Peptides against a protein of PDB entry 6TME. Designs and how they scored, part 15

Target 1, 324 residues: chain A of PDB entry 6TME
Amino acid sequence: NRLKRAYIALQAWKKAFYSDPFNTAANWVGPDVCSYKGVFCAPALDDPSVLVVAGIDLNHADIAGYLPPELGLLTDVALFHVNSNRFCGVIPKSLSKLTLMYEFDVSNNRFVGPFPTVALSWPSLKFLDIRYNDFEGKLPPEIFDKDLDAIFLNNNRFESTIPETIGKSTASVVTFAHNKFSGCIPKTIGQMKNLNEIVFIGNNLSGCLPNEIGSLNNVTVFDASSNGFVGSLPSTLSGLANVEQMDFSYNKFTGFVTDNICKLPKLSNFTFSYNFFNGEAQSCVPGSSQEKQFDDTSNCLQNRPNQKSAKECLPVVSRPVDCS
Target 2, 324 residues: chain A of PDB entry 6TME as posed
Amino acid sequence: NRLKRAYIALQAWKKAFYSDPFNTAANWVGPDVCSYKGVFCAPALDDPSVLVVAGIDLNHADIFGYLPPELGLLTDVALFHVNSNRFCGVIPKSLSKLTLMYEFDVSNNRFVGPFPTVALSWPSLKFLDIRYNDFEGKLPPEIFDKDLDAIFLNNNRFESTIPETIGKSTASVVTFAHNKFSGCIPKTIGQMKNLNEIVFIGNNLSGCLPNEIGSLNNVTVFDASSNGFVGSLPSTLSGLANVEQMDFSYNKFTGFVTDNICKLPKLSNFTFSYNFFNGEAQSCVPGSSQEKQFDDTSNCLQNRPNQKSAKECLPVVSRPVDCS

## One batch from the design tools (peptide; made by RFdiffusion4, then SolubleMPNN)

Design b1_p9_2_s4 (from b1_p9_2, 4 letters changed)
Fold by OpenDDE base, seed 3:
Structure b1_p9_2_s4 (fold): chain B 324 residues (1-324), chain A 9 residues (1-9)
Amino acid sequence: as target 1 above (324 residues)
Amino acid sequence: SLPSIIYPP
């Protein structure tokens, strides 16, 4: 019964392929779905005597097509990996029936529409990768209520603000990069207890960095480059005891880059170029350390190479944004 | 690492 449903689903999917350059689905013939390339069977969790389709892996198959609603018949699938294809359309709501979904990777495709809210219906989801698609609109706040290990959202068309619920996330890795997010980083960010890597690159984020960033004790990568952030760097950044890679480049930051930031114990790369900083501690100067790499290019620093002109600096530096 | 995150898979 379960394999028959899987057969119906997989044949519907094969029919939804417009192009299969590597002939990945060439052997998708007959009722023995467990022999299909990229289809993986396992004993059912509720009955070990029953074989079910537990996983799909079609990564890097360059398949053009769409996901038909019949995929909802794959009710035993826990792993769904179809990255680096040319699938288009929307994620079917019928996938809500896949209650065992654990890892969902549809990255590097041509999916469109709003955030696939069907992902929020999966109670056991741990890994969500939807990066490099054309998803648009608001990010649902509920995504951060889920117990996810990783959330990859980068290179989409998401807009509006980052939800304040971000502080509830238990994810170790979260990417917002290369979207259309706007507004401030929520102060609740400091509540992300398990965060190791967070990337905001290339959005329309603005305002002051919240002081609460300094509470991210486990963060190793923090990249906020290519946004519209203003004000001084929070002094609380001295609390980032494990940060290795930090990037604030291509913003509108002002003020002084302090020793307590540049002397962070695990810091290996700190880029703060293309801002309006008017001073830096000696420990922040590129070449001051053999263990750390700094970039102070294109700021308003005195006696440093490759800085902005006084004409560019004066109107910004003379009107610093007070973040207090 | 950061590059592996933001580069296409």
Scores: peptide ipSAE 0.099, ipTM 0.834, DockQ to the pose 0.601
Fold by OpenDDE base, seed 1:
Structure b1_p9_2_s4 (fold): chain B 324 residues (1-324), chain A 9 residues (1-9)
Amino acid sequence: as target 1 above (324 residues)
Amino acid sequence: SLPSIIYPP
């Protein structure tokens, strides 16, 4: 009976395909759904004698279509991977019935609408990838209350501020890149106990970087490039004992780039180009280390190549933002 | 790494 429901769902989905260039669904015929390409069955958790559809993998199928509400009949699905297709429309609310959802990957599609709040209804969700879509609007604060390992939001149309609840996240990887997020990075960011990689690239974020970033002792990648950040780099960044990749380029930072940042023990790449820094420690100079790569291009540094003109620098450097 | 994260899958 569970497979019968799956059959109904999968046939409805096949009908929702506008194009299937690789004929992925060509064998989606008949009641034996477990033989369908991209459909994976497993023994049910509640009854090992019953076979159920536990996973979908249609990654890289270039399928054009939409997700019909009948997909809500796939109540045993824990893995839903449909990245790199041309699915459009919205994520159906009927997916709330998929209470076993563990990994949800709809990345690299043409989905639109607000954040798919149905994802918040899944109690066991650990992986959420919605990057490279056209999702829009505000990010619900509840996303960070979820016990997720990874949160991929990059390359969408999300706007508004980053929720203060970010500090509650247990995710090791979070991407905000290439959206329309605005406002400041919440001070609560320092409470992200498991964070390894965070990317803010290419948003409309502004204000000072919170000092609390320095509490992210497990971070290996911190990229805040291509935003509107102002002020000096927090001195507390000296606490980033494990940071390897750090990028603050293409902002409006001012002040002095200090030794305690450039001498971070695991730092391999530090890009702070295209800002308004007016000084740097010798340890920050490109070529000063064989083990570290620096880029100080297009700042307001004296005696360095490829810097901004005095005319460009003076109006900004003379009006430093106090982040204290 | 950053490229693996930010680039489309």
Scores: peptide ipSAE 0.118, ipTM 0.841, DockQ to the pose 0.608
Fold by OpenDDE base, seed 4:
Structure b1_p9_2_s4 (fold): chain B 324 residues (1-324), chain A 9 residues (1-9)
Amino acid sequence: as target 1 above (324 residues)
Amino acid sequence: SLPSIIYPP
């Protein structure tokens, strides 16, 4: 019975293909769905004697089409990987029936509409990759209530603020890059206990960096480049004991870049170019260390090459934003 | 690394 439902779902999906350049679904014929290319069967969790469709992997198949509602019949699927295709439309609400969903990767497609809230209905979801699509609107705050290991949201059309619930996330990797997020980074960010990598690149984020960033003891990558951040770098950044890659470039930061930041023990690359910093410690100067790479280009630094003109600097440097 | 995170899969 379960495989019969899977057959109905997979045949409906095949019918929803507009183009299959690699003939991936060419063998999707007949009731033996477990032989279908990209379909993986396993013993059911509730009955090991019953074979069910447990996974889909159509990564890099360049398939054009949409996800039909009949995919909701794949109730035993735990792994759904369909990245690097040309699927369009919305994620079907019928996928709420896939209660075993563990990894959901629809990245690098042509999906549109709001955040796929059906993903929030999956109680066991650990991996969510929706990057490189055309998802739009607000990010639901409930996404960070999920016990996710990774959250990939980059290269979409998401807007509004980052939810304060971010501090509840247990994810090791979170990407916001190349969206339209605005407002401040929530102070609750410091509560992200398992965070290793976070990327804010290329949004419309603004305000001061919260001091609580310094509480991210396990972070190895922190990139906040290409935003509208203002003020000085928080002194609490000295707490980033494991940071290796740090990028604050292309913002509106002011003030002095301190030794405490540039001497972080695991720091290998620190880019703070294209800001309005008016001073830096000797330890921050490019070439000061063989183990660390720095970029101080296009700031308001004295006696450094490739800096902004006094005309560009004075209006900003003379009116520093107080972040206290 | 950053490239592995943000590059399309």
Scores: peptide ipSAE 0.103, ipTM 0.838, DockQ to the pose 0.649
Fold by OpenDDE base, seed 5:
Structure b1_p9_2_s4 (fold): chain B 324 residues (1-324), chain A 9 residues (1-9)
Amino acid sequence: as target 1 above (324 residues)
Amino acid sequence: SLPSIIYPP
């Protein structure tokens, strides 16, 4: 009996709670699991006459505990939303049995260990949110082979390079922010055909920006701030016809910020502060436009306020990195 | 400013 299995799973989970400040699981008593707070039942896909646990929503419950392996008994769960809790430990590999998993949100918890590779086993996964945890190690390249709509990885402890498989991603939103990613942005990034928003903020990324970024015609948000990028901005950025928010601040960029970038038709905010740019087009000057916001602070620009000293600029500007 | 998409849910 599916509901019996669900009962076993949910009771095991309740037992794994260290703290339930809102008494969310207070009514998790008895066999009627469909009445449990945060548990949602629906007719089974294979038999509409059978009621199954199809979803869990414990968002914002502030529950402390862990995910016991018995959660693997929730084989009909398609929606698993447990964000903003204090769950710790690892994501159980037994969740591989949840073959209907569609949305998995464990964000804003205290999960640790490597990337939860069990997520890769779910054939129908469309939404993955693991942000604001303590996941560590390498990002498996296979994540981008998944037909995901959104991939939230930010605010973790992921390290190593961004997989070249990123170009295979069909996600509209991808966040890498506030991890320990290193190396270059893969050139394959330009193949992300559905990308709207990508955020690299606050990593250890380096090298030149790939020219292929300019192929991201649908991107509206591109934030690469707070990294170690070098060289000039790719001229191909003029291809970002839909970019609205663009941030390259807090890097080591050099060269000239061109009209072709600053005159992008949908550009609303362009921040390129805290770099080593030695020139900018008039269209890039803050205040030059009513509809666009620019920040050129702390560069090596002449006749602009709040720039780096000649002492700071000269060693870098005189030795520009050639990205060609 | 940080993109809203990375804020905690």
Scores: peptide ipSAE 0.133, ipTM 0.843, DockQ to the pose 0.861

Design b1_p9_3_s1 (from b1_p9_3 with S1M A7I)
Fold by OpenDDE base, seed 5:
Structure b1_p9_3_s1 (fold): chain B 324 residues (1-324), chain A 9 residues (1-9)
Amino acid sequence: as target 1 above (324 residues)
Amino acid sequence: MTEAEKIKS
């Protein structure tokens, strides 16, 4: 039966634990898997009279181990939350059998290998959190074809470009931060319909910001700090009617920071420090508003404190990148 | 707390 399969899976997993400091699996004994700590049962969707393992929650258990292939026997699991552990290895391909997967959180672990493409096999997946791991390689473009509410990829080892399919994403939150992504932000970004927060912090992204960013009317957080972006800020950023937090710091931007950006109606914090901006509107000056916080530190601004030297500025400011 | 703030923290 289904619970017997679950028993086999869970016992195999227990055997795959190297350390269980909180004795989370201490009660993982016997056939009554529904009594196991961190295991949650519910009536099966296809037969309400049958009890199945529907969820796993081992968050913050500090368990060291790996995910054995027998976990694929947990075919009724819709919620898999194992964040903040010390699980290592790869996500088993056998998890493709978990066709009801709805939320998959393996964040804050020690997983390695390429993007867990098994996540792409789950037709009903809504939440994907793989942040704070050691996943590497290319991000498969198909990830953005999924109807995900949130995509957390930050703090991994992903490299290569951001897929152009990003525009297909319906996610409200997408994090790319602290990876090795390179290339330009795809122009298709403006097609993201439900985006509220997007974070690119600390990658190797470059080129000009696409004008299409200005189409992100619902974005409240846009952080592109600590990259290699060049050129001027797109004038279309004036379209970010709901942006509250905006960060372009630690890039190679040039040009003038305009009133149209600094006067965005919902803007609370705008950081454009550590660039090569050579001018700013009065509305962009730190302290100019009580409602807005600005940081213009370490640019090429005249008559402002804490700016770059003329020696540092001149070579860059005199050769602005034309993004047009 | 925004996700961005969580990442920065």
Scores: peptide ipSAE 0.150, ipTM 0.883, DockQ to the pose 0.876
Fold by OpenDDE base, seed 3:
Structure b1_p9_3_s1 (fold): chain B 324 residues (1-324), chain A 9 residues (1-9)
Amino acid sequence: as target 1 above (324 residues)
Amino acid sequence: MTEAEKIKS
């Protein structure tokens, strides 16, 4: 019975393929769905004597098509990996029936529409990768209420603010890069307990960096480059005991880059170029350390190469934003 | 490779 439903779903999906350059679905013939390329069967959790479709892996198949609603019949699927294809349209709401969903990777496709809220309905979801698509609109605050290990949102069309619920996230990796997010980073960011990597690259984020960033003691990568951030770097950044890669480049930061930041114990790369910093500690100077790489290019620093002109600096440096 | 590096590449 379950395999029959799977057969219906998979045949509907095959019919929804516009192009299959590698003939991935060529063997998708007949009732033996467990022999289908990219389809993986396992004993059902509720009855080990019953074989069910537990996983789909069509990664890198360059398949053009869409996800038909019949995929909702794949009720035993826990792993759904279809990255690096040319699937278009929306994620079907019928996937809400896939209550065992554990890993959902639809990255590097042509999906459109709002955030796939069906992902919020999966109680056991641990991995969500929707990056490199055309998803748009607001990010649902509820995404951070999920007990996810990783949240990949980068390279989409998401807009509006980052939800304050971000502090509730237990994810080790979160990517916001290359969207249209605006507003400030929520102060609740410091409450993220398991965060290792967070990436804000290439958004419309603005305001001051919250002091609470310094509470992210497990973060190894913090990249906020290519935004509209203003003010000084928070002194609390000295608390980032495990940060290895830090990038604040291409913003509107001002003030002094301190020793406490540049001497972070695990810091290997710190890029703060293309801002309006008017001073830096000696420990921040590129070439000052053999173990650390710094980039101070295109700031308002004195006696450093490749800096902005006084004409460019004066209007900004003379009117520093007070973040206190 | 970090996720940041992947995005930048």
Scores: peptide ipSAE 0.501, ipTM 0.955, DockQ to the pose 0.903
Fold by OpenDDE base, seed 1:
Structure b1_p9_3_s1 (fold): chain B 324 residues (1-324), chain A 9 residues (1-9)
Amino acid sequence: as target 1 above (324 residues)
Amino acid sequence: MTEAEKIKS
């Protein structure tokens, strides 16, 4: 009995609640799990005459607790949405039994431990949101081998480099922001054929930006702000025909910001402040366009306001990093 | 709102 297994799982989960401020689980009584608040049933794929628990939605319930291993009994769940709670601990390995998992959202919780590798075991996973947690350690390369539409990793404690496998990703949105990622952006990034938004904000990334970024012809948002990137902006960025939002602020970039970048056809906002750029084209000057917004603050630009002092600029500008 | 904007908010 699939619903009986679901009952066992859900009752175990209820027992794992430390606090339920909105009394979300108040009606989680009795065998009729399909009536439980936040529990959604549907006909089973293998037998339409059988109802199964197909989805969980406990978003914004502010529940404190943990995910017990008995959740592995929810073998028919395809949608698991428990964002904006106070769940702690680790993601149970028993969730590997949820082979129909399609969307997994545990964002805005207090989960800890390494990347939940159980997510890699789900063959049909399309949406993974683990942002705003305390996950730590290395990002497994295999995450980008998954046919995911979106990968949200931001605001965690992930360390180490971004895997070279990133180029294999078919995701339209990938967020790395506010982690502890280090090293260079892989050159394989240019192979991300479906990428629309990528966010690297607030990591320890370094090195030169790879030229291959210019191959991201579908990207609309590229934000690499608040890192340790060096060198000049790649000339190949002129290939970003669809970029609307671009942010390179708070890095250690040097060189000249070219017309070819600032005149990108769909560019609406380009922030390159808080770097060591020593020149910019007229098209990059804030106020030069009514359709585009630029920020060149705190660079090494001549005849521009709010720039770094010569004392700050000279040591860096005089030693440009060759990214060739 | 873009994901970048959400993160920056």
Scores: peptide ipSAE 0.616, ipTM 0.969, DockQ to the pose 0.902
Fold by OpenDDE base, seed 4:
Structure b1_p9_3_s1 (fold): chain B 324 residues (1-324), chain A 9 residues (1-9)
Amino acid sequence: as target 1 above (324 residues)
Amino acid sequence: MTEAEKIKS
């Protein structure tokens, strides 16, 4: 009996709650699991006459606790949304039994340990949100082999390089922000066919931006701020025909910011402040357009306000990194 | 609001 297994799982989970300030699990009593708050039932895919637990939604419940291994008994769950709680520990490996998993949101919790590789075992996964946790270690390259629509990794403790498999991703949104990623952005990034938003904010990324970024024709948001990128902006950025928001601030970029970038047809906001740019086209000057916003603060630009001193600029500008 | 804006907020 599938509902009996669900009952065992849900009762085990209730026992794993340390605090339930909104009394979310107060009605989690008895065999009628479909009446439980935050539990949603639907006809089974293999037998429409059988009712199964198809979804969990405990978002914003402020529950403290952990995920017990008995959750692996919820084999019919396709939607698992438990964001904005205080769940701790690791994601149980037993969740590999949830082969129908479609959306997995454990964001804004206190989960720890390595990347939850159990997520890679779900063949139908489309949405993965593990942001605002304490996950650590390397990002498995296999994550980008998944046919995901969205990948949210930001605000964790991930380290090492971004896998080259990123180019295989079909995700429209990918966030790496506020981790400890290092190394270069892989050249394979240009192969991301469906990418709309990518966020690298606040990592330890370095090297030159790959020219292949210019192949991201569908990108509307590209944010690489607060890293250690060097060299000039790739001329191929002129290919970002749909970019609206672009941020390269707080890096170590040098060279000239060109018209081809600042005149991008859909560009609304371009921030390149806190770098070492030594020139900009007139089209890049803040106030040059009513439709576009620019920030050129704290560069090495002549005849512009709020720039770095010559003492700060000369050592960097005189030794440009060759990205060729 | 973009995801980038959410992260920056």
Scores: peptide ipSAE 0.631, ipTM 0.971, DockQ to the pose 0.901

